# Peptides against a protein of PDB entry 4J2C: the designs that were tried, part 58

Target 1, 107 residues: chain A of PDB entry 4J2C
Amino acid sequence: MEDPFFVVKGEVQKAVNTAQGLFQRWTELLQDPSTATREEIDWTTNELRNNLRSIEWDLEDLDETISIVEANPRKFNLDATELSIRKAFITSTRQVVRDMKDQMSTS

## One batch from the design tools (peptide; made by RFdiffusion4, then SolubleMPNN)

Design b2_p19_5_s2 (from b2_p19_5, 9 letters changed)
Fold by OpenDDE base, seed 3:
Structure b2_p19_5_s2 (fold): chain B 107 residues (1-107), chain A 19 residues (1-19)
Amino acid sequence: as target 1 above (107 residues)
Amino acid sequence: SAKEREEKREQLRKFYYEE
């Protein structure tokens, strides 16, 4: 069986890209109220929040796999460098999500 | 989609949680 980590990682990255696009639009709408409808603001906000929630859920699953691998190193036999890359991805992605969430909560 | 998400989670389960 092939390790599905990279597949989920890819889905997370796709969701991040989508969220970043929505976040940009969200920012634009709030910066120029004259061109923004409440409907679009609400839609964008909801879509953004849903995407961020999706990312966070997947990151939890990915993070759990890290714990499992570290608890059973001989079963999975992962390269140390690869494991570090996986950890770094989770950490950096969480930061990206946190940054967007923080900005949304302050405006 | 929700279906795709569930499928990915299932793949993780099969690989990491099952003997």
Scores: peptide ipSAE 0.541, ipTM 0.905, DockQ to the pose 0.763; fails the geometry check
Fold by OpenDDE base, seed 5:
Structure b2_p19_5_s2 (fold): chain B 107 residues (1-107), chain A 19 residues (1-19)
Amino acid sequence: as target 1 above (107 residues)
Amino acid sequence: SAKEREEKREQLRKFYYEE
């Protein structure tokens, strides 16, 4: 059976790319209200928040797998390099999400 | 989607808790 970690990781990466695009548009709409409709602002804001929430949920699941692997090293036998890469992905992605959320909360 | 998330969580569960 293929390790589903990479499948979920792929979904997170796609969601991050989508969120980054939505965040850019969100910023543009708020910077120049004359170019924005209430409908587009609401849609963009909701889509962005939904994507960020989805990412956070998946990251929680991925983070749990790390704990399971570390608690059962003989069962999974993953090398330190691979575990480090997985941890780094979760940490860096959480930071990206946090940065966007922080900027949204200050507007 | 919610369905996709549930399916992925199920896959993770099968691999990490049952395999």
Scores: peptide ipSAE 0.542, ipTM 0.907, DockQ to the pose 0.645
Fold by OpenDDE base, seed 2:
Structure b2_p19_5_s2 (fold): chain B 107 residues (1-107), chain A 19 residues (1-19)
Amino acid sequence: as target 1 above (107 residues)
Amino acid sequence: SAKEREEKREQLRKFYYEE
């Protein structure tokens, strides 16, 4: 069986791209109210939050796999470099999500 | 999609949690 980590990682990356697009639109809508409807603002906000939640959920799953690998090194036999890359992905992605969430909460 | 998400989580479960 192939390690599905990269597959889930890919889905997270796609979700991040989607969220970033929604975030950009969200920012634009709030910066120019004359071009924004309340309906679009609400929709965009909701979609963005849903996407971010989805990402966070997947990151939790991915993060758990790290713990499992570290607890069972013989079973998975991942080298330090690969494990580092996986950890870095989770950390950096969480930061991207956090940055968007912080801006949304302070708007 | 939700279905795809569940499938991916199932894959993770099978690979990482099952002996």
Scores: peptide ipSAE 0.547, ipTM 0.908, DockQ to the pose 0.787; fails the geometry check
Fold by OpenDDE base, seed 4:
Structure b2_p19_5_s2 (fold): chain B 107 residues (1-107), chain A 19 residues (1-19)
Amino acid sequence: as target 1 above (107 residues)
Amino acid sequence: SAKEREEKREQLRKFYYEE
């Protein structure tokens, strides 16, 4: 059985790209009200928030797998480099999400 | 989707908890 970590990682990466696109549109709508309808603002905001929550949830699941691997190194036999890459992905992705959320909370 | 999310969680569960 293949490690499903990479499947979830891929979904997170896709969701991040989607969120970044939504965030860009969200920024544009708020910066130029003449091009924005309330409906699009609400839709974009909701889609963005939903995407970010989805990412955060997946990151929690991925983070849990790391704890399991570290508690059971013999069972999974992941080398330090692979584990480091996984940890770095979670950390950096959380930061990306945090940056978007911080900007949204100040608007 | 909720279904896809549940499927991913199930895959993680099977790999990391059941094996």
Scores: peptide ipSAE 0.541, ipTM 0.906, DockQ to the pose 0.708; fails the geometry check

Design b2_p19_5_s3 (from b2_p19_5, 9 letters changed)
Fold by OpenDDE base, seed 3:
Structure b2_p19_5_s3 (fold): chain B 107 residues (1-107), chain A 19 residues (1-19)
Amino acid sequence: as target 1 above (107 residues)
Amino acid sequence: MEEERKKAREKLREFYYSP
Protein backbone atom coordinates (compact mmCIF):
# COMPACT_ATOMS: atom_id res chain seq x y z
CA MET B 1 0.00 0.00 0.00
CA GLU B 2 1.28 3.43 -0.97
CA ASP B 3 1.72 6.11 1.68
CA PRO B 4 -1.30 8.36 1.25
CA PHE B 5 0.32 11.37 2.92
CA PHE B 6 1.32 12.97 -0.37
CA VAL B 7 -2.17 12.41 -1.75
CA VAL B 8 -3.74 14.29 1.13
CA LYS B 9 -0.99 16.88 0.85
CA GLY B 10 -1.96 17.39 -2.76
CA GLU B 11 -5.60 17.75 -1.84
CA VAL B 12 -4.70 20.32 0.79
CA GLN B 13 -2.63 22.25 -1.73
CA LYS B 14 -5.56 22.31 -4.13
CA ALA B 15 -7.86 23.46 -1.36
CA VAL B 16 -5.41 26.23 -0.44
CA ASN B 17 -5.38 27.43 -4.04
CA THR B 18 -9.17 27.45 -4.06
CA ALA B 19 -9.27 29.33 -0.78
CA GLN B 20 -6.78 31.89 -2.05
CA GLY B 21 -8.97 32.50 -5.06
CA LEU B 22 -12.01 32.95 -2.87
CA PHE B 23 -10.03 35.21 -0.56
CA GLN B 24 -9.00 37.39 -3.47
CA ARG B 25 -12.60 37.71 -4.58
CA TRP B 26 -13.67 38.40 -1.01
CA THR B 27 -11.12 41.21 -0.82
CA GLU B 28 -12.25 42.64 -4.16
CA LEU B 29 -15.88 42.63 -3.13
CA LEU B 30 -15.15 44.46 0.10
CA GLN B 31 -12.85 46.97 -1.59
CA ASP B 32 -15.46 47.99 -4.16
CA PRO B 33 -18.96 47.83 -2.71
CA SER B 34 -20.44 49.31 -5.88
CA THR B 35 -19.73 46.07 -7.72
CA ALA B 36 -20.74 43.78 -4.89
CA THR B 37 -24.00 42.46 -3.54
CA ARG B 38 -24.60 41.28 0.00
CA GLU B 39 -25.50 37.88 -1.41
CA GLU B 40 -22.21 37.49 -3.25
CA ILE B 41 -20.23 38.68 -0.24
CA ASP B 42 -22.02 36.22 2.02
CA TRP B 43 -21.61 33.36 -0.43
CA THR B 44 -17.92 34.07 -0.94
CA THR B 45 -17.34 34.44 2.78
CA ASN B 46 -19.10 31.18 3.59
CA GLU B 47 -17.32 29.25 0.84
CA LEU B 48 -14.00 30.64 1.96
CA ARG B 49 -14.58 29.77 5.61
CA ASN B 50 -15.73 26.28 4.68
CA ASN B 51 -12.61 25.74 2.60
CA LEU B 52 -10.35 26.99 5.36
CA ARG B 53 -12.06 24.73 7.88
CA SER B 54 -11.57 21.74 5.61
CA ILE B 55 -7.91 22.57 5.20
CA GLU B 56 -7.43 22.87 8.94
CA TRP B 57 -9.11 19.51 9.45
CA ASP B 58 -6.85 17.83 6.92
CA LEU B 59 -3.78 19.44 8.46
CA GLU B 60 -4.73 18.01 11.83
CA ASP B 61 -4.92 14.56 10.28
CA LEU B 62 -1.58 15.02 8.56
CA ASP B 63 -0.02 16.29 11.77
CA GLU B 64 -1.31 13.24 13.61
CA THR B 65 0.30 10.93 11.07
CA ILE B 66 3.63 12.58 11.83
CA SER B 67 3.17 11.86 15.51
CA ILE B 68 2.37 8.25 14.70
CA VAL B 69 5.45 7.91 12.53
CA GLU B 70 7.69 9.45 15.17
CA ALA B 71 6.27 7.08 17.76
CA ASN B 72 6.79 4.09 15.47
CA PRO B 73 9.86 4.83 13.35
CA ARG B 74 10.66 1.20 12.58
CA LYS B 75 7.19 0.50 11.26
CA PHE B 76 7.17 3.28 8.70
CA ASN B 77 10.90 3.75 8.09
CA LEU B 78 10.58 7.29 6.77
CA ASP B 79 13.60 9.27 5.71
CA ALA B 80 14.46 12.14 8.03
CA THR B 81 14.45 14.59 5.14
CA GLU B 82 11.00 13.48 4.06
CA LEU B 83 9.71 13.85 7.59
CA SER B 84 11.09 17.37 7.74
CA ILE B 85 9.39 18.25 4.47
CA ARG B 86 6.09 16.97 5.80
CA LYS B 87 6.43 19.02 8.98
CA ALA B 88 7.39 22.11 7.02
CA PHE B 89 4.37 21.72 4.77
CA ILE B 90 2.00 21.58 7.72
CA THR B 91 3.64 24.55 9.43
CA SER B 92 3.69 26.76 6.36
CA THR B 93 0.17 25.83 5.30
CA ARG B 94 -1.19 26.56 8.77
CA GLN B 95 0.42 29.97 8.52
CA VAL B 96 -1.22 30.65 5.16
CA VAL B 97 -4.61 29.68 6.57
CA ARG B 98 -4.06 31.73 9.72
CA ASP B 99 -3.15 34.80 7.70
CA MET B 100 -6.37 34.62 5.73
CA LYS B 101 -8.44 34.00 8.84
CA ASP B 102 -6.82 36.92 10.64
CA GLN B 103 -7.60 39.27 7.77
CA MET B 104 -11.18 38.07 7.64
CA SER B 105 -11.69 38.55 11.38
CA THR B 106 -10.39 42.12 11.27
CA SER B 107 -12.48 43.22 8.28
CA MET A 1 -14.21 17.60 -3.69
CA GLU A 2 -15.64 16.30 -0.44
CA GLU A 3 -15.81 12.72 -1.68
CA GLU A 4 -12.19 12.88 -2.72
CA ARG A 5 -11.20 14.27 0.66
CA LYS A 6 -13.22 11.58 2.40
CA LYS A 7 -11.47 8.86 0.45
CA ALA A 8 -8.10 10.41 1.15
CA ARG A 9 -8.81 10.57 4.87
CA GLU A 10 -9.89 6.96 4.80
CA LYS A 11 -6.62 5.99 3.17
CA LEU A 12 -4.73 7.84 5.89
CA ARG A 13 -6.60 5.87 8.53
CA GLU A 14 -5.98 2.58 6.80
CA PHE A 15 -2.29 3.23 6.34
CA TYR A 16 -1.33 4.84 9.63
CA TYR A 17 -3.68 3.17 12.08
CA SER A 18 -3.45 -0.38 10.83
CA PRO A 19 -1.90 -2.73 13.40
Scores: peptide ipSAE 0.539, ipTM 0.904, DockQ to the pose 0.849
Fold by OpenDDE base, seed 4:
Structure b2_p19_5_s3 (fold): chain B 107 residues (1-107), chain A 19 residues (1-19)
Amino acid sequence: as target 1 above (107 residues)
Amino acid sequence: MEEERKKAREKLREFYYSP
């Protein structure tokens, strides 16, 4: 069985791109209310929140896999460089999500 | 998309949490 970490990583990356698009639209709708309907604002807000929650969930799962690998290094045979890359991805992606959430909470 | 994500998460669990 091939390591599915990269499959989930790819899905997270795709979800981040989707969230960033939704976030941009969310910003535009709030910047010019004359071009925004309540329905689109609500839809965009909900979709954005759902995407961010999904990303956070997947990152939690990915983070757990790292803990499992570190507890069982010989079983998975992953080198330190690969683990560092995986950790960096989780950390940086969490930051991207946090930045969007922070801006949403202040609006 | 959600089904694919669910499948991916299931494979993740199978790979990493199996004894």
Scores: peptide ipSAE 0.541, ipTM 0.904, DockQ to the pose 0.874
Fold by OpenDDE base, seed 2:
Structure b2_p19_5_s3 (fold): chain B 107 residues (1-107), chain A 19 residues (1-19)
Amino acid sequence: as target 1 above (107 residues)
Amino acid sequence: MEEERKKAREKLREFYYSP
């Protein structure tokens, strides 16, 4: 079987892009109340939160795979460069999600 | 999108968690 890490990575990236779009709209709605309805604010907020939670879930799964690989290197035979790339993706994506969550929490 | 994520997660489990 082919390593599906990159597939999940791709899906996470798509979800991040979607979340960023929702976040942008969320920001716009809060900046100009005259163009915002309560319904859209609530919808956007909920969709964004749901999307972010999904991303976090997938990142946890991806992070666990790294632990599995490191615990059983013979089975997977991934070099340090590949592992570093995977770890960097998880770390950077978590930061992107965290930044959005922080702004939502403090605004 | 959700179905794709579900399928991807399933593949992930099969690949990494199978003995």
Scores: peptide ipSAE 0.541, ipTM 0.905, DockQ to the pose 0.878
Fold by OpenDDE base, seed 5:
Structure b2_p19_5_s3 (fold): chain B 107 residues (1-107), chain A 19 residues (1-19)
Amino acid sequence: as target 1 above (107 residues)
Amino acid sequence: MEEERKKAREKLREFYYSP
């Protein structure tokens, strides 16, 4: 059986790209209120928040897998390099999400 | 999208939480 970690990783990456697009539109809408409808603002805001939440959820699941692997090294037999890459992905992605959330909270 | 994520999470569970 293939390790499904990369599958979830891929889905997270897609979600991040989607969130970044939504974030860009969110920024544009708030920069020029005269051209923004409340409907689009609300939709964009909700979609963005939901997307970010989904990403955070998946990252938690991915993080748990790392803990499981580290607790059961004989079962999975992943090398240190692979584990490092996985950890780095989670850390960096969390930072991306946090940055967007921080900007949203200040606006 | 959500169905894909659900399926992926299920695979994750099966792989990592199975004995």
Scores: peptide ipSAE 0.538, ipTM 0.904, DockQ to the pose 0.855

Design b2_p19_5_s4 (from b2_p19_5, 11 letters changed)
Fold by OpenDDE base, seed 3:
Structure b2_p19_5_s4 (fold): chain B 107 residues (1-107), chain A 19 residues (1-19)
Amino acid sequence: as target 1 above (107 residues)
Amino acid sequence: MEKEREEKRRQLREFYYSP
């Protein structure tokens, strides 16, 4: 059986790209209120929040797999480099999500 | 995309929690 970690990782990456696009639009709408409709602002905000929640959920699942691997290293036979890459991905992606959430909460 | 997420979670569980 193939390790599905990279599949979920790929989905997270796609969701991050989508969220970043929505975040950019969100900032544009808020920067020019005269041209922005409340309908589009609300839609963009909700879509962005949904994407961020989706990412956070997947990251939680991915983080759990790391804990399982570290508890059973011989079963999965992952080298230190691969494990480091996985950890770094989760850490950096969480930071990206946090940055967007922080900006949304302060606006 | 809840169905997609559910499938991904199923795959993770199947792989990482399998005996």
Scores: peptide ipSAE 0.551, ipTM 0.906, DockQ to the pose 0.710
Fold by OpenDDE base, seed 4:
Structure b2_p19_5_s4 (fold): chain B 107 residues (1-107), chain A 19 residues (1-19)
Amino acid sequence: as target 1 above (107 residues)
Amino acid sequence: MEKEREEKRRQLREFYYSP
């Protein structure tokens, strides 16, 4: 069986891109209320929140896999470089999500 | 999307928790 980590990673990356697009629109809508309807604001806000939640959930699953690999190094035989890349991806993605959430909470 | 997520989660479980 092929390691599904990269598949989930790819889906997270796509979700991040989607969230960033929604975040941009969210920002635009709030910056100029005259161009925004309540319906679009609500939709964008909800979609953004849902995407961010989805990303966070997947990151938790990916993070769990890292713990399993580290607990069973002989079974998976992942080199240190690959493991570092996986960890870095999770850390950096969490930061991206956090930054968007922080800006949403202050608006 | 949820169904797809569930499938990926299943794959992760099968791969990483397999005996």
Scores: peptide ipSAE 0.553, ipTM 0.907, DockQ to the pose 0.756
Fold by OpenDDE base, seed 1:
Structure b2_p19_5_s4 (fold): chain B 107 residues (1-107), chain A 19 residues (1-19)
Amino acid sequence: as target 1 above (107 residues)
Amino acid sequence: MEKEREEKRRQLREFYYSP
């Protein structure tokens, strides 16, 4: 069985790209109400929140795998570079999500 | 989407929690 970490990572990356697009549209809609319908605002907001929740869930699963690897280093035999890449991905992605959530909560 | 996530979660569990 192949390590499914990269598969989930890829899905997270796709979800992040989608969320960033939705966030941009969300910002545009709120900045220029004259060009926005309530329906689009609600739809965009809901889709964005759903994507962010999806990302957060996947990141929790990915983070758990790191804990397992660190507890059993000989079993998985991951090199330091790979482990660092995985950790950095989770950390940076969490920050991206947090930034969007912070802006949404203060709007 | 949820079904897909559940499958990936299952795969993670099978790989990382397998003896």
Scores: peptide ipSAE 0.549, ipTM 0.905, DockQ to the pose 0.718; fails the geometry check
Fold by OpenDDE base, seed 5:
Structure b2_p19_5_s4 (fold): chain B 107 residues (1-107), chain A 19 residues (1-19)
Amino acid sequence: as target 1 above (107 residues)
Amino acid sequence: MEKEREEKRRQLREFYYSP
């Protein structure tokens, strides 16, 4: 069986790209209310939040796999470089999500 | 999306929690 980590990673990356686009539109709508309808603001806000929650959920699953690998190193035979790459992805992606959430909470 | 997530979670569980 193929390691599904990279598959889930790919889904997270796609969701991040989607969230970034939604975040940009969200910012634009709030900066110029005259160009925004309540419907679009609500839709954009909800879609953005849903994407961010989706990302966070997947990151928790990915993080759990790392714990399993570290507890059973001989079973998975992942080298230190691969493990570092996986950890870095989770850490950096969480930061991206946090930054967007912080900006949303202060607006 | 939720169905897709469920499938991916299943795959992760099968791979990482398998004996």
Scores: peptide ipSAE 0.549, ipTM 0.906, DockQ to the pose 0.737

Design b2_p19_6_s1 (from b2_p19_6, 9 letters changed)
Fold by OpenDDE base, seed 2:
Structure b2_p19_6_s1 (fold): chain B 107 residues (1-107), chain A 19 residues (1-19)
Amino acid sequence: as target 1 above (107 residues)
Amino acid sequence: MQLPRLVPSTHREELRKFY
């Protein structure tokens, strides 16, 4: 069986890009009500929240794999650099999500 | 722009099978 980590990672990366685009539009809509319809605000907000929740869940699953690998390193034989990259990806992506969520919560 | 799936992850089982 091929390691599915990269598949989930790829999906998370795409979801982050999508979320960032939605977040930008969300910000624009709320900053200039004259350019916004309620329908677009609601749509954008819902899409953004759904994307962020999806990312967070995927990150939890990915983070769990890290713990499993570290508990049995010889079974998986992952390169130390690769493991570090995986950890860094999860950490940095969580930060990106947190930043967007923090800004949304203040609005 | 909606993701093809909603939480929970559709790959959870695949991850569990491998890890």
Scores: peptide ipSAE 0.432, ipTM 0.820, DockQ to the pose 0.383
Fold by OpenDDE base, seed 5:
Structure b2_p19_6_s1 (fold): chain B 107 residues (1-107), chain A 19 residues (1-19)
Amino acid sequence: as target 1 above (107 residues)
Amino acid sequence: MQLPRLVPSTHREELRKFY
């Protein structure tokens, strides 16, 4: 069986890119109400929240795999560098998500 | 744009089977 971690990682990355685009539009809509409709604001907000929630859940699952690997290092024989990359990805991605969520919570 | 994934993760079972 092939390690599914990289598949999930890739999908998370795509979701982050999508969320960032939605976040940009979200900020634009709130910045200039004359160009914004309620429908687009609601749609953008909902899509953004859904993406962020999806990312957070996937990160939780990925984080769990790391815990499992760390608890059973001999079983998986994962390279230390790769493990570090996986950890860094989760940490940095969570920060990106938090940054967007923080700005949304203050609006 | 890629549509958001349903929560919980659609890959949870795949991850669980491997790890």
Scores: peptide ipSAE 0.429, ipTM 0.821, DockQ to the pose 0.390
Fold by OpenDDE base, seed 4:
Structure b2_p19_6_s1 (fold): chain B 107 residues (1-107), chain A 19 residues (1-19)
Amino acid sequence: as target 1 above (107 residues)
Amino acid sequence: MQLPRLVPSTHREELRKFY
């Protein structure tokens, strides 16, 4: 069986890219009300929030796999480097999501 | 632009089967 971790990782990465685009548009809309409609602001905000939530859910699933591997490392034969990469991905991605959420909450 | 997903990944079951 192929390790599905990377499939989910890839989906998270795509979702992050999408969120970053939405976040950029969100900031632009709020910074220039003359070019922004309320409909687009609401749509962008909603889509962004939903996407960020989805990312957080996926990260929880990925984080769980790490806990399982650490509980039985020999079963999965993952070296320290790979495990570190996986952990770093989750940590850094959570930070990216948190940064966007923090900025949204202050607006 | 790629639209965001409204639900988490559908691969949760696959993860559980592997791990």
Scores: peptide ipSAE 0.429, ipTM 0.813, DockQ to the pose 0.510
Fold by OpenDDE base, seed 3:
Structure b2_p19_6_s1 (fold): chain B 107 residues (1-107), chain A 19 residues (1-19)
Amino acid sequence: as target 1 above (107 residues)
Amino acid sequence: MQLPRLVPSTHREELRKFY
């Protein structure tokens, strides 16, 4: 069986890009009320929140794999470099998500 | 522009099987 970590990683990256697109639209709608309806704002807000939640869900799963590997390194035999890359991805992606969430919570 | 709704990865089970 091939390690599915990178498959999920790729999907998370794609999801982040999509979320960023929604976030941009969300920002645009709030910056120019003349071109936005309450319905569109609400839809965009909900879609963004749902997408961010999906990303966080996948990140939790990925983070769990890290813990599993570290608890049983012999079974997986991942090198330190790869493990570091995986950890860095999760950390940085969480930060990206957190930044969007923080901006949404203050609006 | 309206974007499609994202759903959590369908690979959760694959992760569970592998790890």
Scores: peptide ipSAE 0.379, ipTM 0.796, DockQ to the pose 0.730; fails the geometry check

Design b2_p19_6_s2 (from b2_p19_6, 9 letters changed)
Fold by OpenDDE base, seed 1:
Structure b2_p19_6_s2 (fold): chain B 107 residues (1-107), chain A 19 residues (1-19)
Amino acid sequence: as target 1 above (107 residues)
Amino acid sequence: MSLPTLVPSTHREELRKFY
C-alpha cells in the first residue's frame, strides 16, 4: 500500500496555491471597490474561506499521522529527514493559513 | 481556480487505513 500522506500533502499544496490566488484577488477587490461587484467579493471570500478550511482539516489529519508514526516507529520506519520534512510542511503551511486568516479578520 | 470539492472524511479514512 502506498503512503497516502503524499496524496494529501499534494492536495494541500494545491489548495494553498489556490487560496493565495484568491487572497490576492480578495485584496484587490477590497482595495478598489469601484472595480468590484459585491457578487465577486462574496464569491471570492467564500471560496477563500472554503479553501482555508479544507487545508486546516487536512493539516489536522496529517498532524495526527506524525503522532502515530512517532508512537509506532518500528511499524513505519520513516527516515528521520522525511519525518522532519513532514513536520516542517505542517508547521509552515499552518503559518501561511494563519497569515491569510489574520488579514481577513481585520477586514 | 477553485479546486474540486475535497471530502475530508475520505482523506481521513485513507490515512487511517495506512496508519
Scores: peptide ipSAE 0.422, ipTM 0.794, DockQ to the pose 0.386
Fold by OpenDDE base, seed 5:
Structure b2_p19_6_s2 (fold): chain B 107 residues (1-107), chain A 19 residues (1-19)
Amino acid sequence: as target 1 above (107 residues)
Amino acid sequence: MSLPTLVPSTHREELRKFY
């Protein structure tokens, strides 16, 4: 069986790209109320929140796999470098999500 | 531009089966 970690990682990356686009539009709408409708603001906000929640959900699943591997190193025989790369991906992605959420909560 | 939204991964069970 092929390791499904990379499939989920790919989906997370796509969701991040989508969220970043939505966040940019969200910022633009709030900066110029004359060009923004309440309908578009609501739509953009909801879509953005949905993507961020999706990312957080998938990151939890990925983080769990790391914990399992670390608890059972002989079973999986993963290279230490690969494990570090996986951890770094989760950490950096969580930071990206956190930054967007922080800005949304203060606006 | 209109951007698509993603649904949370359906691969949770696949992850659990592998790990």
Scores: peptide ipSAE 0.420, ipTM 0.791, DockQ to the pose 0.723; fails the geometry check
Fold by OpenDDE base, seed 4:
Structure b2_p19_6_s2 (fold): chain B 107 residues (1-107), chain A 19 residues (1-19)
Amino acid sequence: as target 1 above (107 residues)
Amino acid sequence: MSLPTLVPSTHREELRKFY
């Protein structure tokens, strides 16, 4: 069986890209009300939040795999470099999500 | 529109099967 970590990682990356685009539009809509409808604002906001929630969910699952691997290193035989890369991905992605969420919550 | 993704529950099950 192929390690599904990379499948989820790939989907998280796609979701991040989507979220970043939605976030940019969200910002634009709120900055210029003359170019925005409430419908588009709501749609964009909801889509953005859905993407962010999806990312967070997947990151939790990915983070759990890290704990499992660390608890039983011989079973998985992952080298330290790969584990570090996985951890870094989760950490950095969480930060990206937090930054967007923080800006959304303050508006 | 958002990109198609697998349902999170599917991801969890796939991960659980491997880990």
Scores: peptide ipSAE 0.415, ipTM 0.792, DockQ to the pose 0.383
Fold by OpenDDE base, seed 3:
Structure b2_p19_6_s2 (fold): chain B 107 residues (1-107), chain A 19 residues (1-19)
Amino acid sequence: as target 1 above (107 residues)
Amino acid sequence: MSLPTLVPSTHREELRKFY
């Protein structure tokens, strides 16, 4: 059985890219209200929030796998470098999500 | 692009099976 961590990681990365696109549009809509309808703002906001929630959920699952691996190092036999990369991905992605959420909450 | 109805992680079960 292949390690599904990388599958989830890939989907998180896709969701981040989608969220970044939505966030850019969200910013544009708020920057120039003359080009925006309330419907598009609401749609964009909703889609963005959904993407961010999806990412956060997947990150929680990925983070749990880290804990499991660390509790059972001999079972999974991951090298330190790989584990570090996994942790770094979760940490950095959480930061990206947090940055977008912070900007949304201040508007 | 619109996402389907948000559900728990689609891969949670796969992760649980492996880990």
Scores: peptide ipSAE 0.419, ipTM 0.791, DockQ to the pose 0.370

Design b2_p19_6_s3 (from b2_p19_6, 10 letters changed)
Fold by OpenDDE base, seed 4:
Structure b2_p19_6_s3 (fold): chain B 107 residues (1-107), chain A 19 residues (1-19)
Amino acid sequence: as target 1 above (107 residues)
Amino acid sequence: MDLPRLVPSTSREELRKFY
């Protein structure tokens, strides 16, 4: 079986890009109510939240794989650099999601 | 915009199987 980590990573990356687009629109709608309808705000908000939730879900699973690998290094024989890249991706992506969520929660 | 995959994700299941 091929290591599916990169597949999920790619899916997360795509979801982040989607979320960032939705977040931008969300920001625009709230900054200029004259150009916004409640329907679009609600739709955008829901879509954004769903995307962020999906990302967080995947990140949890990815993070768990890290723990599994570190507990069983001989089984997976992953390169240390690759492991670092995986960890960095999870950490940085969590931060990106957190930043968006923080801004949404304060609005 | 809906995500291209359904929940639960097949990829997540693959992770579970692999690790």
Scores: peptide ipSAE 0.408, ipTM 0.814, DockQ to the pose 0.405; fails the geometry check
Fold by OpenDDE base, seed 1:
Structure b2_p19_6_s3 (fold): chain B 107 residues (1-107), chain A 19 residues (1-19)
Amino acid sequence: as target 1 above (107 residues)
Amino acid sequence: MDLPRLVPSTSREELRKFY
C-alpha cells in the first residue's frame, strides 16, 4: 500500500489556493460594497468557510499521522528530513488558515 | 468554488487504513 499522506497534502494545498482566491474576492467585495451584492458576499463567505473547515479537518488527520509515525518508527521508516517537512507543512498551513480566519472574524 | 471532493473523503479513509 502506498503512503496516502502526499495525496492528502496535495488536496490541502489545492484547498489553500482555492481559499486564498475566495479570500481575495471576499476582501474586494467588502472593500467596495457598491460593486457587491449581498448574494455574492454570502456565497463567497460560505465557500471560503467551507474550504477552511475542510483544510482544518485534513490537517488534524495529517497531524495525527505524525504522532502515529513517531510512535511506530520502524513500521513506517521515515527519515528525519521527511518527518520535518511534514511537520512544517502542517504548521505553516495552520498559520495561513489562522490568518484568514482572524481577518474574517474582525469583519 | 466547491472542493473537488466531499468530506469525509476517500483520501481521508486511505489515511486511516494506512496509518
Scores: peptide ipSAE 0.402, ipTM 0.815, DockQ to the pose 0.422
Fold by OpenDDE base, seed 5:
Structure b2_p19_6_s3 (fold): chain B 107 residues (1-107), chain A 19 residues (1-19)
Amino acid sequence: as target 1 above (107 residues)
Amino acid sequence: MDLPRLVPSTSREELRKFY
């Protein structure tokens, strides 16, 4: 069986790209309410929140795999560099999500 | 711009099986 870590990583990356696009539109809609309907604002907000929650869920699962690997190094035989890359991806992606959530919570 | 996958996710299940 092939390691599914990078499959989920790819799915997270897609969700991040989608969220960033939605976040941009969300910002535009709130800055000029005259250019948008409440329906579009609600739709955009809902889609954005759903994507962010999806990312956070996947990141929790990916983070758990790190803990499992570190607890059982002989079973997986992962290269130290690869493990570092995996950790860095989770950390940086969490930061991207937090930045968007922080801006949404203050609006 | 809907989520690309459904819940439960096949990929998430594969993670559980592999690790």
Scores: peptide ipSAE 0.404, ipTM 0.815, DockQ to the pose 0.405; fails the geometry check
Fold by OpenDDE base, seed 2:
Structure b2_p19_6_s3 (fold): chain B 107 residues (1-107), chain A 19 residues (1-19)
Amino acid sequence: as target 1 above (107 residues)
Amino acid sequence: MDLPRLVPSTSREELRKFY
């Protein structure tokens, strides 16, 4: 069985890209209300929140796999470098999500 | 923009099965 970690990682990366696009639009809409409809603002906001929530959900699962691997390393044969890469991805992605959420919460 | 997959996802289930 192929390790699905990278599949989910890829899905997260795509979701991040989508979220970043939505976030960009969100910021544009709020920067110039005269060019924005309430409908688009609401739609964009909801889509963005949903994407971010989805990412966070996947990251939780990915993070759990780290704990599982560390608890039973012989089962998975992942070296320290690979684990570091996986951890770094989760950490950095969480930061990206957090940054967007922080900006949204202050608006 | 909708996500290409449902939440929860099949990939999430595969994680559970593999790990």
Scores: peptide ipSAE 0.409, ipTM 0.817, DockQ to the pose 0.424; fails the geometry check

